# Peptides against a protein of PDB entry 4N78, part 176

Target 1, 186 residues: chain A of PDB entry 4N78
Amino acid sequence: HFQVICRLLGYQGIAVVMEELLKVVKSLLQGTILQYVKTLMEVMPKICRLPRHEYGSPGILEFFHHQLKDIVEYAELKTVCFQNLREVGNAILFCLLIEQSLSLEEVCDLLHAAPFQNILPRVHVKEGERLDAKMKRLESKYAPLHLVPLIERLGTPQQIAIAREGDLLTKERLCCGLSMFEVILT
Target 2, 155 residues: chain B of PDB entry 4N78
Amino acid sequence: MAELQMLLEEEIPGGRRALFDSYTNLERVADYCENNYIQSADKQRALEETKAYTTQSLASVAYLINTLANNVLQMLDIQASQLRRMESSINHISQTVDIHKEKVARREIGILTTNKNTSRTHKIIAPANLERPVRYIRKPIDYTILDDIGHGVKW

## One batch from the design tools (peptide; made by RFdiffusion4, then SolubleMPNN)

Design b2_p20_3_s1 (from b2_p20_3, 10 letters changed)
Fold by OpenDDE base, seed 3:
Structure b2_p20_3_s1 (fold): chain B 186 residues (1-186), chain C 155 residues (1-155), chain A 20 residues (1-20)
Amino acid sequence: as target 1 above (186 residues)
Amino acid sequence: as target 2 above (155 residues)
Amino acid sequence: SSVEELMQILVTFLVQRGLR
């Protein structure tokens, strides 16, 4: 699904969606969530010491429950905060999944374009084979597919210019060195 | 352009008229030959004359058809060439526009990105920050990311 | 003309690969 979304939206659409999500997240965090957090901090017990081990796990739990009674009661009454947190979480996950899907698509694009851009795969040489000879064979095999040089030789100046731009756009991808998710987390 | 105009306005219409006229003439020739054969005492001579006229008429029609056909073909070739040029121009414009739009899109999404190698200590500026410049991001490309996908081996 | 047509196709291919 996310792959389809990436294909449908493209860079422009993805950018717009992510920007809007960022706004929503920011609004939620700086608004409602912040207010609740501040209130919760006020009701936090000033002194909370570790109970004695003699109380056992149930007793210790009960102790902390008692110490946090006001917080628990407040949280139960203010369920909106948890809903907002869920929304934030969903937005973050969405951004993550979009980025991952986009990266996969970009990688595929790079792989598919490689033969046409004089990008040869790494060659594994078996014993007895010469790397240089094998590379030469591959170069010869893929030479006819090098489109930019071909267009430069046979195309019009306008075609050449467009081809170069297209080639550049094909090579330059976000997945090669950029991350969006880190921006979302800030 | 002048050649096309001449073909469309003069040569092809003229050829069509000539062909039509030839049809009328052929009918007259046929009638003449038929009557000549019936009325002639020398049937052999009349037959030879008919053969001669038939040959001449067929040759004439063939010539007219061939000329007209060639002119039509030439016209179509010229028109096809014009259409191809127009298509090429439109295509180039369209591609230029698309490339431009793509660059704009990449700038926008680029604002939402940071370098993967950037230290966590660096403050990431959100897109909403006015101080974030609108830029086209051209970062060095590391194709090693393709290693695990292409060969199953990550170096 | 054939070469020109081919070039158009190839250019289009390159452009399409670059567009997202």
Scores: peptide ipSAE 0.423, ipTM 0.769, DockQ to the pose 0.824
Fold by OpenDDE base, seed 2:
Structure b2_p20_3_s1 (fold): chain B 186 residues (1-186), chain C 155 residues (1-155), chain A 20 residues (1-20)
Amino acid sequence: as target 1 above (186 residues)
Amino acid sequence: as target 2 above (155 residues)
Amino acid sequence: SSVEELMQILVTFLVQRGLR
């Protein structure tokens, strides 16, 4: 599903969606969640000492339940605050999944374009073969597929300019060095 | 452009008119040959004359058709070439616009990105002198020493 | 003319890949 969404939206669509999600998250965090956190801080017991281990697990649980009784009984916390937190979580998760899907798509695009852009894969050299010889063979094999040099040789000036720009756009992808998720976490 | 205009306005219409006129002329020639054959005392001569006129007429029509056909083909070739040039121009404009749109989109999404900190895994050079955790050999606390301190009721 | 057409196709191919 996320792959389809990425394909459908493209860079422009993804940017718009991400911006809107960030706005929503910011609004939730700075608004409702912040208010609830402030309220919770006010009602939290000022002194909560660890109960003695002698009370056993049930006793310790009861102790904490008692200490947090006012918080647990706050009905709006369970419904509104947790819902907002869920929304934030979902938004973050969505952003993560979109980024992952986009990265996969970009990687595939890069891989498909590589033979046409003089980007050769790292050749696994079997024992006894010279890396240089294999690389030369690969270069020779893919040399006819280098489109930009071919267009530069045979194309019109306008075609050459467009081809260079297209080539640049093909090479430059977000997955090569950029992360959206890190921005979201900040 | 001038050539195309000449073909469309003068050569092709002119060729069509010529072909139509040739039809009329062929009819006249046919009538003449028929009458000549009937009136001539020398039928063989009349037949030979008819053959000559027929051959000439057919050759002239063939020439007119060929000329007209070539002009039409030339017209079509010129038009096809013009269309190809227009298509190329439109494609180039379209591609330029698309590239521009993509650049704008990439700038927009780029604002939402940060550089992947390739944390060069600095080889945390483990400090060589890992102080050997002093194995606290917990000496078993011999609790038998406390046996004497308890107010055990000497039964 | 054939070369021009080929170049047009190749340019289009490059552009399309850049726009994915």
Scores: peptide ipSAE 0.421, ipTM 0.780, DockQ to the pose 0.804
Fold by OpenDDE base, seed 5:
Structure b2_p20_3_s1 (fold): chain B 186 residues (1-186), chain C 155 residues (1-155), chain A 20 residues (1-20)
Amino acid sequence: as target 1 above (186 residues)
Amino acid sequence: as target 2 above (155 residues)
Amino acid sequence: SSVEELMQILVTFLVQRGLR
């Protein structure tokens, strides 16, 4: 589903969706969630000493449950704050999945374009074959598929310019060194 | 442009008129040949003359049709060439616009991206002195100690 | 004309691959 969405939206559509999601997340974080966090900070026990280790894990848990009882019982936190946090979480996950899907699509595009751009795959040399000979053979095999040089030789100046720009756009992809998700997390 | 205009305005209409005139002339020739054959004492000669006129007339019509057809074909070729040139121009403009739009889109999405930090996995230096796990003696938890801490805020 | 048409097809192919 995310792959289809990525294909449908394109770079521009994805950018718009991501920007809007960021705005929504920002609004949720700076608005309702921040207000609840401030309220929680006000009601938090000022002095919470670590219980003695002698109480064990169950005792420590009970201690913290007791200290946070008022917070846990705060009904408005469960209904509004947790829902907003879920929305934020869903937005983050959505962004992650879109980025992953986009990266996969970009990699596929790069792989498909490679034969036309004089990019040869890493050749696995079988035992007994010379790497140089195999590479030369592959180069010769794919040489006729180099479109930009062909267009430069036979095309009009306008076609050449457009072809070069198209080639550049094909080579330059986000997956080569850019991450959107890292920006979302900061 | 001048050639196309000449074909459309002069050559093709002229050819059509010539063909129409030739049709009228053929009818006259046919009438003449029929009358000549009926009135002639030498029917064989009249027949030969009719054959000659018929052949000439058919040849002339064939020539006119061929000339007209060639002119029409030439006109169509010129028009096809013009359409191809227009299509090429439109395609180039369209591609230029699409490339520009894509560049804008990429700039927009680029703002939302950062360089992938190849985080060098810092070797987590395990702290040398693993403190011996202190044997936790399960002492019964006296919960009464918690009774004094939980005074609810009386709003 | 045939070469030009071929070039146009190839250019279109390159452009389409660059566009997402």
Scores: peptide ipSAE 0.449, ipTM 0.791, DockQ to the pose 0.801; fails the geometry check
Fold by OpenDDE base, seed 1:
Structure b2_p20_3_s1 (fold): chain B 186 residues (1-186), chain C 155 residues (1-155), chain A 20 residues (1-20)
Amino acid sequence: as target 1 above (186 residues)
Amino acid sequence: as target 2 above (155 residues)
Amino acid sequence: SSVEELMQILVTFLVQRGLR
């Protein structure tokens, strides 16, 4: 599903969605969630020490229940605050999944473009084969697929310019060193 | 352009007019031949003359039709070539626009990204400035890192 | 003309790859 979304939205669409999600998350965190956290901090017992183990598990539970009674019974916490936190969580997860899907798509694009961009895979040399000879064979095999040099030789100046730009766009991908999710977490 | 204009404005219309005139002339020739045959005492000579005129007239018409047809074909070829050139130009413009849009999009999404700090320290250093300029990492992409993700391409 | 057409196709291919 996320892969399809990435394909449909493209970079522009993904950027817009991510920006909006970030705004929503920021709004929720700085607004309602912050307010609830402040309120909770006000009602939080200043000193909550671990009761003696002699009280047993039921006694300890009762102790904490009593100490946190005001927090536990805070109805708005259960409804509004948790819902907002859920929304934030969903937004974060969505961003993560979108980024992952985008990265996968970019990787696939890079792999598919590689033969046309004079990018050869690392050749696993089997025992007895000369690495250099194998690489030369591969280079020779894929040489006709090098489109940019071909266009530079036979194309018009406009075609060459467009081809170079296209090639650059093909080579440059976010997955090579950029992370959106890290920005979301900050 | 000059050749196309000449074809459209001069050669083809001129050819059409010439052809029309030729048709009119054929009728006159036919009438003449008929009358000449009827009035001539030597019917054989008149017939031979008629054949000669008919052959000449038909040859002339055939020539005019052929010339006109060739001019029309040439016109169409030139127009087709022009259309191809226009298409190419439009395509180039479209591609340029698309590339530009993509660059803008990439800049926009780039603003939402930060460099993957491989630093072992789990400290998510919040980039201080959210608006970090999209550093195009022009690092040569080592595609070997991606070998583990694609099950299908056994290199 | 054939070369030009081919180049156009190839350029289009490259652009499309760049645009996904």
Scores: peptide ipSAE 0.429, ipTM 0.778, DockQ to the pose 0.773

Design b2_p20_3_s2 (from b2_p20_3, 9 letters changed)
Fold by OpenDDE base, seed 1:
Structure b2_p20_3_s2 (fold): chain B 186 residues (1-186), chain C 155 residues (1-155), chain A 20 residues (1-20)
Amino acid sequence: as target 1 above (186 residues)
Amino acid sequence: as target 2 above (155 residues)
Amino acid sequence: SEVESLNQILVSLLVQMGLR
């Protein structure tokens, strides 16, 4: 599903969605969540000492339940605050999955373009074969597919310009060193 | 453009008119030849004259048809060339627009990106300060990232 | 060239005959 979304939206659509999600997250964090956190901080016991272990697990639990009674019984915390936190979590998860899906699409595009851009895969050289000879053979094999040089030789100046720009755009992908998710987490 | 216009407005219509006129003239020639043959005491001479006129008429018509046909073909070639040029222009514009849109999109999404931190400790640092939009700096593409993904394609 | 010459001849003949 996320791959389809990435294909449908493209870079522009993804950017818009991500920006809007960031706004929503910011609004939730600075608004309702912040207010609840402040409220929780106010009702938090100032002194909460660990009870003696002799009371056993049930006694200790009862002790903390008593100390945190106001927090536990805070109905709005369960209904509104947790829902907002869930929304934030979902937004973060969505961003992560979108980025991952986008990266996969970009990698696929790069792989598809590679033969046309003089990008050769690493050839596993079997023992005894000269790496250089294999690479030269591969280069020779794919040389006719090099699009930009071909257009530079046969194309009009306008076509050459477009080809170069297209080549650059094809090569420059986010997956090559950029992360959106890291920005979302900051 | 001038050549096409000349073909469309002058040469082809002129050729068509010439053919029409030729048809009318041929009819007159035929009538003349028929009457001449009937009235002539020397039938052999009259026949030879008719043959001569016939040959000449055929040659004339052939010439007119050939000229007109060539002009039409030339017109079509020019039009085809114009269409190809137009198509090329449209394609160029389309590609330019697409590239522009892509560049804009790349910039927009680039604002939402930062360099991948190679440091293992992804400490989720709560953004204290609204991170200033990091200017997307075009970095050289490191294709080594593909090394881990490409292992499945057994060439 | 021959066709053109013939056409010219034809035209000339038609004119001479008063048919043009």
Scores: peptide ipSAE 0.020, ipTM 0.617, DockQ to the pose 0.009; fails the geometry check
Fold by OpenDDE base, seed 5:
Structure b2_p20_3_s2 (fold): chain B 186 residues (1-186), chain C 155 residues (1-155), chain A 20 residues (1-20)
Amino acid sequence: as target 1 above (186 residues)
Amino acid sequence: as target 2 above (155 residues)
Amino acid sequence: SEVESLNQILVSLLVQMGLR
């Protein structure tokens, strides 16, 4: 699904969606969640000492439950705050998955373009084959597919310019060194 | 353009007119030949003259038709060439627009990106050329990411 | 008859050419 979304939206669409999600997340964090956190901080017990270990885990839990009873029972916390946190979480996950999907698409594009861009795959050399010979063979095989040189030779100046730009755009991908997700986390 | 215009406005219409005029002339020649044959005491000579005129007339018509046909073909070739040029121009514009749109899109998404924390590689502070927003650090494309998706040849 | 035949050929050609 995310792959399809990435294909449909493209870079522009993804950018728009991500921007909007960031706005939403920011709004949730700085607005509702922050307000609830502030409120919670105000109602937090000022002095919460660790109960004696002798009470055991159940006793300790009960102690904290008692101390935090007002917070735990705060209905709005459960309904609104946690929901907002879920939304934030979902947004984060969405961004992550989109980025991953986009990266996959980009890699695929790069792979598909590779023969046309004089990018040869790393060939596994079987025992007894010379790497150099195999590489030379591959080079010769794919040489006619080198698009930019071909167009430079046969094309018009305009076509050459377009080909070069296209080549550059093809080579430059986000997956090569950029992360959207990291921006979202900041 | 000038050649096409000449063909369309002058040569082809002119050729058609010439052919029409030829028809009229041929009719006159036919009438003449018929009358000459009837009136001539030497029918054999008259017949030979008629044959000569007929041959000449046919040759003339053939020439006119050939000329006209060639002009039409030339016209069509020019038009075809013009269409091809137009197509090429449209394609060029389309490609230019697409590239532009892609660049814009990439800029927009680029704003939403940061460099992946690649631990070890020294930040080559390449001078921020203003025009290239996000320096794509060519990390070797780890194609292994695709290994999980397809029955790809385990290289 | 030969003259007539020649004329017929000429006329037929003209007709075929759409000039008639």
Scores: peptide ipSAE 0.020, ipTM 0.623, DockQ to the pose 0.010
Fold by OpenDDE base, seed 2:
Structure b2_p20_3_s2 (fold): chain B 186 residues (1-186), chain C 155 residues (1-155), chain A 20 residues (1-20)
Amino acid sequence: as target 1 above (186 residues)
Amino acid sequence: as target 2 above (155 residues)
Amino acid sequence: SEVESLNQILVSLLVQMGLR
């Protein structure tokens, strides 16, 4: 599903969705969640000492239930605050999954374009074969597929300009050095 | 452009008119040849004259058809070339627009990105001084020290 | 003789049309 979304939205659509999600998350964090956190801090016991281990697990649990009674009984915490936190969590997960899906698409595009852009895969040389000879064979095999040099030789000045720009855009991908998710976490 | 216009407005219509006129003239020639053959005392001469007119007429029609056909073909070639040029122009514009749209989209999404921290694999420089694991010598806890504190039944 | 005459006419037309 996320792959389909990435394909349908493209860079522009993804940017718009991400911006809107960031606005929503910011609004939730600075608004409702912040208010609830402040309220929770006010009702939080100022002194919560660890009960003695002698009370056993049930006694310790009862102790904490008693100390947190006011927090647990705050009905709006479960209905509103936790829901907002879930929404924030879902938004973060959505952004992560979109970025991952986009990265996969970009990698695929790069791989598909590589033969046309003089990007040769690192060939594993079996023991005994000269790496240089294998690389030269690969270069010779893919040389006719180099699009920009071909257009530079046969194309009009306008076509050459478009080809160069297209080549640059094809090579430059977010997955090569950029992360959206890191921005979202900040 | 001027050549196409001449073909469309002058050469092709002119050729069509000439062909039509040739049709009417051929009818007159046919009538003449028929009458001449009937009225002539020398039938052989009349036949030869008819053959000559027929040959000339056929040659003239063939020429007119060929000229007209060539003009039509030339017209079509010029039009095809114009269409190809238009197609090329449209493609160029389309590609330019697509590139521009892509650049705009990339700028927009770029604002939402930061550089991936290439985790410099900090060579974990193994601290030179491997602190010798302090051999935790478990001193046996002598529990006999607790023998005097318990209310144990002195047998 | 008529067939020969027609062939001659045809050949002459082809030559004039540049097809031969």
Scores: peptide ipSAE 0.017, ipTM 0.628, DockQ to the pose 0.010
Fold by OpenDDE base, seed 3:
Structure b2_p20_3_s2 (fold): chain B 186 residues (1-186), chain C 155 residues (1-155), chain A 20 residues (1-20)
Amino acid sequence: as target 1 above (186 residues)
Amino acid sequence: as target 2 above (155 residues)
Amino acid sequence: SEVESLNQILVSLLVQMGLR
């Protein structure tokens, strides 16, 4: 699903969606969640002393439950806060999955374009074979597929310009060094 | 342009008129040959004369048709060439627009990205501020990400 | 008869050419 979304929206669409999600997250955090957190902080007991160890683990637990009773009851009654946190979490996950899907798509594009851009895979050399000879064979095999040189030889100046720009756009991808998710976490 | 105009305005209409005129002339020749054959005492000579006129007439018509046909074909070729040029121009414009759109899109999404090696402290810059020169950060392409895929991992 | 045939051919050609 995320792959389809990435394909459908493209870079521009993804950017718009991500921006809107960030706005929503910001609104949730600065609005409802912040208000609840402030309220909870106000109700939190200022002095919570450790009970004596003589009460044992159950007694200590009951002590803390009693001390935090108002907070627990308040939090339980205010389920909206948890829902908002879920929404924030979902938004973050969505962004992560979109980035991952986009990265995969970009990698696939790079792989598909590689033969046309004189990008050759590293060939596994079997024992006894010369790497140089294999690479030369591969270069020779794919040489006719190099798009930019081909167009430079046969195309018009306008076509050459377009081919070069297209080649550059094909090579320059976000997955090569950029992360959206890191921005989202900031 | 001059050649096409000549074909459309002069050569093709002229050829059509010539064919129409030839019809009238052929009818006259036919009438003459018929009358000559009927009135001639030497039927063999009259027949030979008719054959000669018929051959000449057919040759003339064939020439006119061939000339006109060639002119029409030439006209069509020129028009086809013009259409191809227009198509090429449209394609070029379309490609240019697509590239531009892609660049814009990449700038927009680029604003929402940070370098993986950079500290998380970068301010979220909303793409809506078109006024800030969105410097397209051309980052060097790290192809090492392809190293794991190049070994035939079917996606 | 030959003359008639030739005339018919000529007329038929003219008709086929849409000139008649």
Scores: peptide ipSAE 0.022, ipTM 0.596, DockQ to the pose 0.010

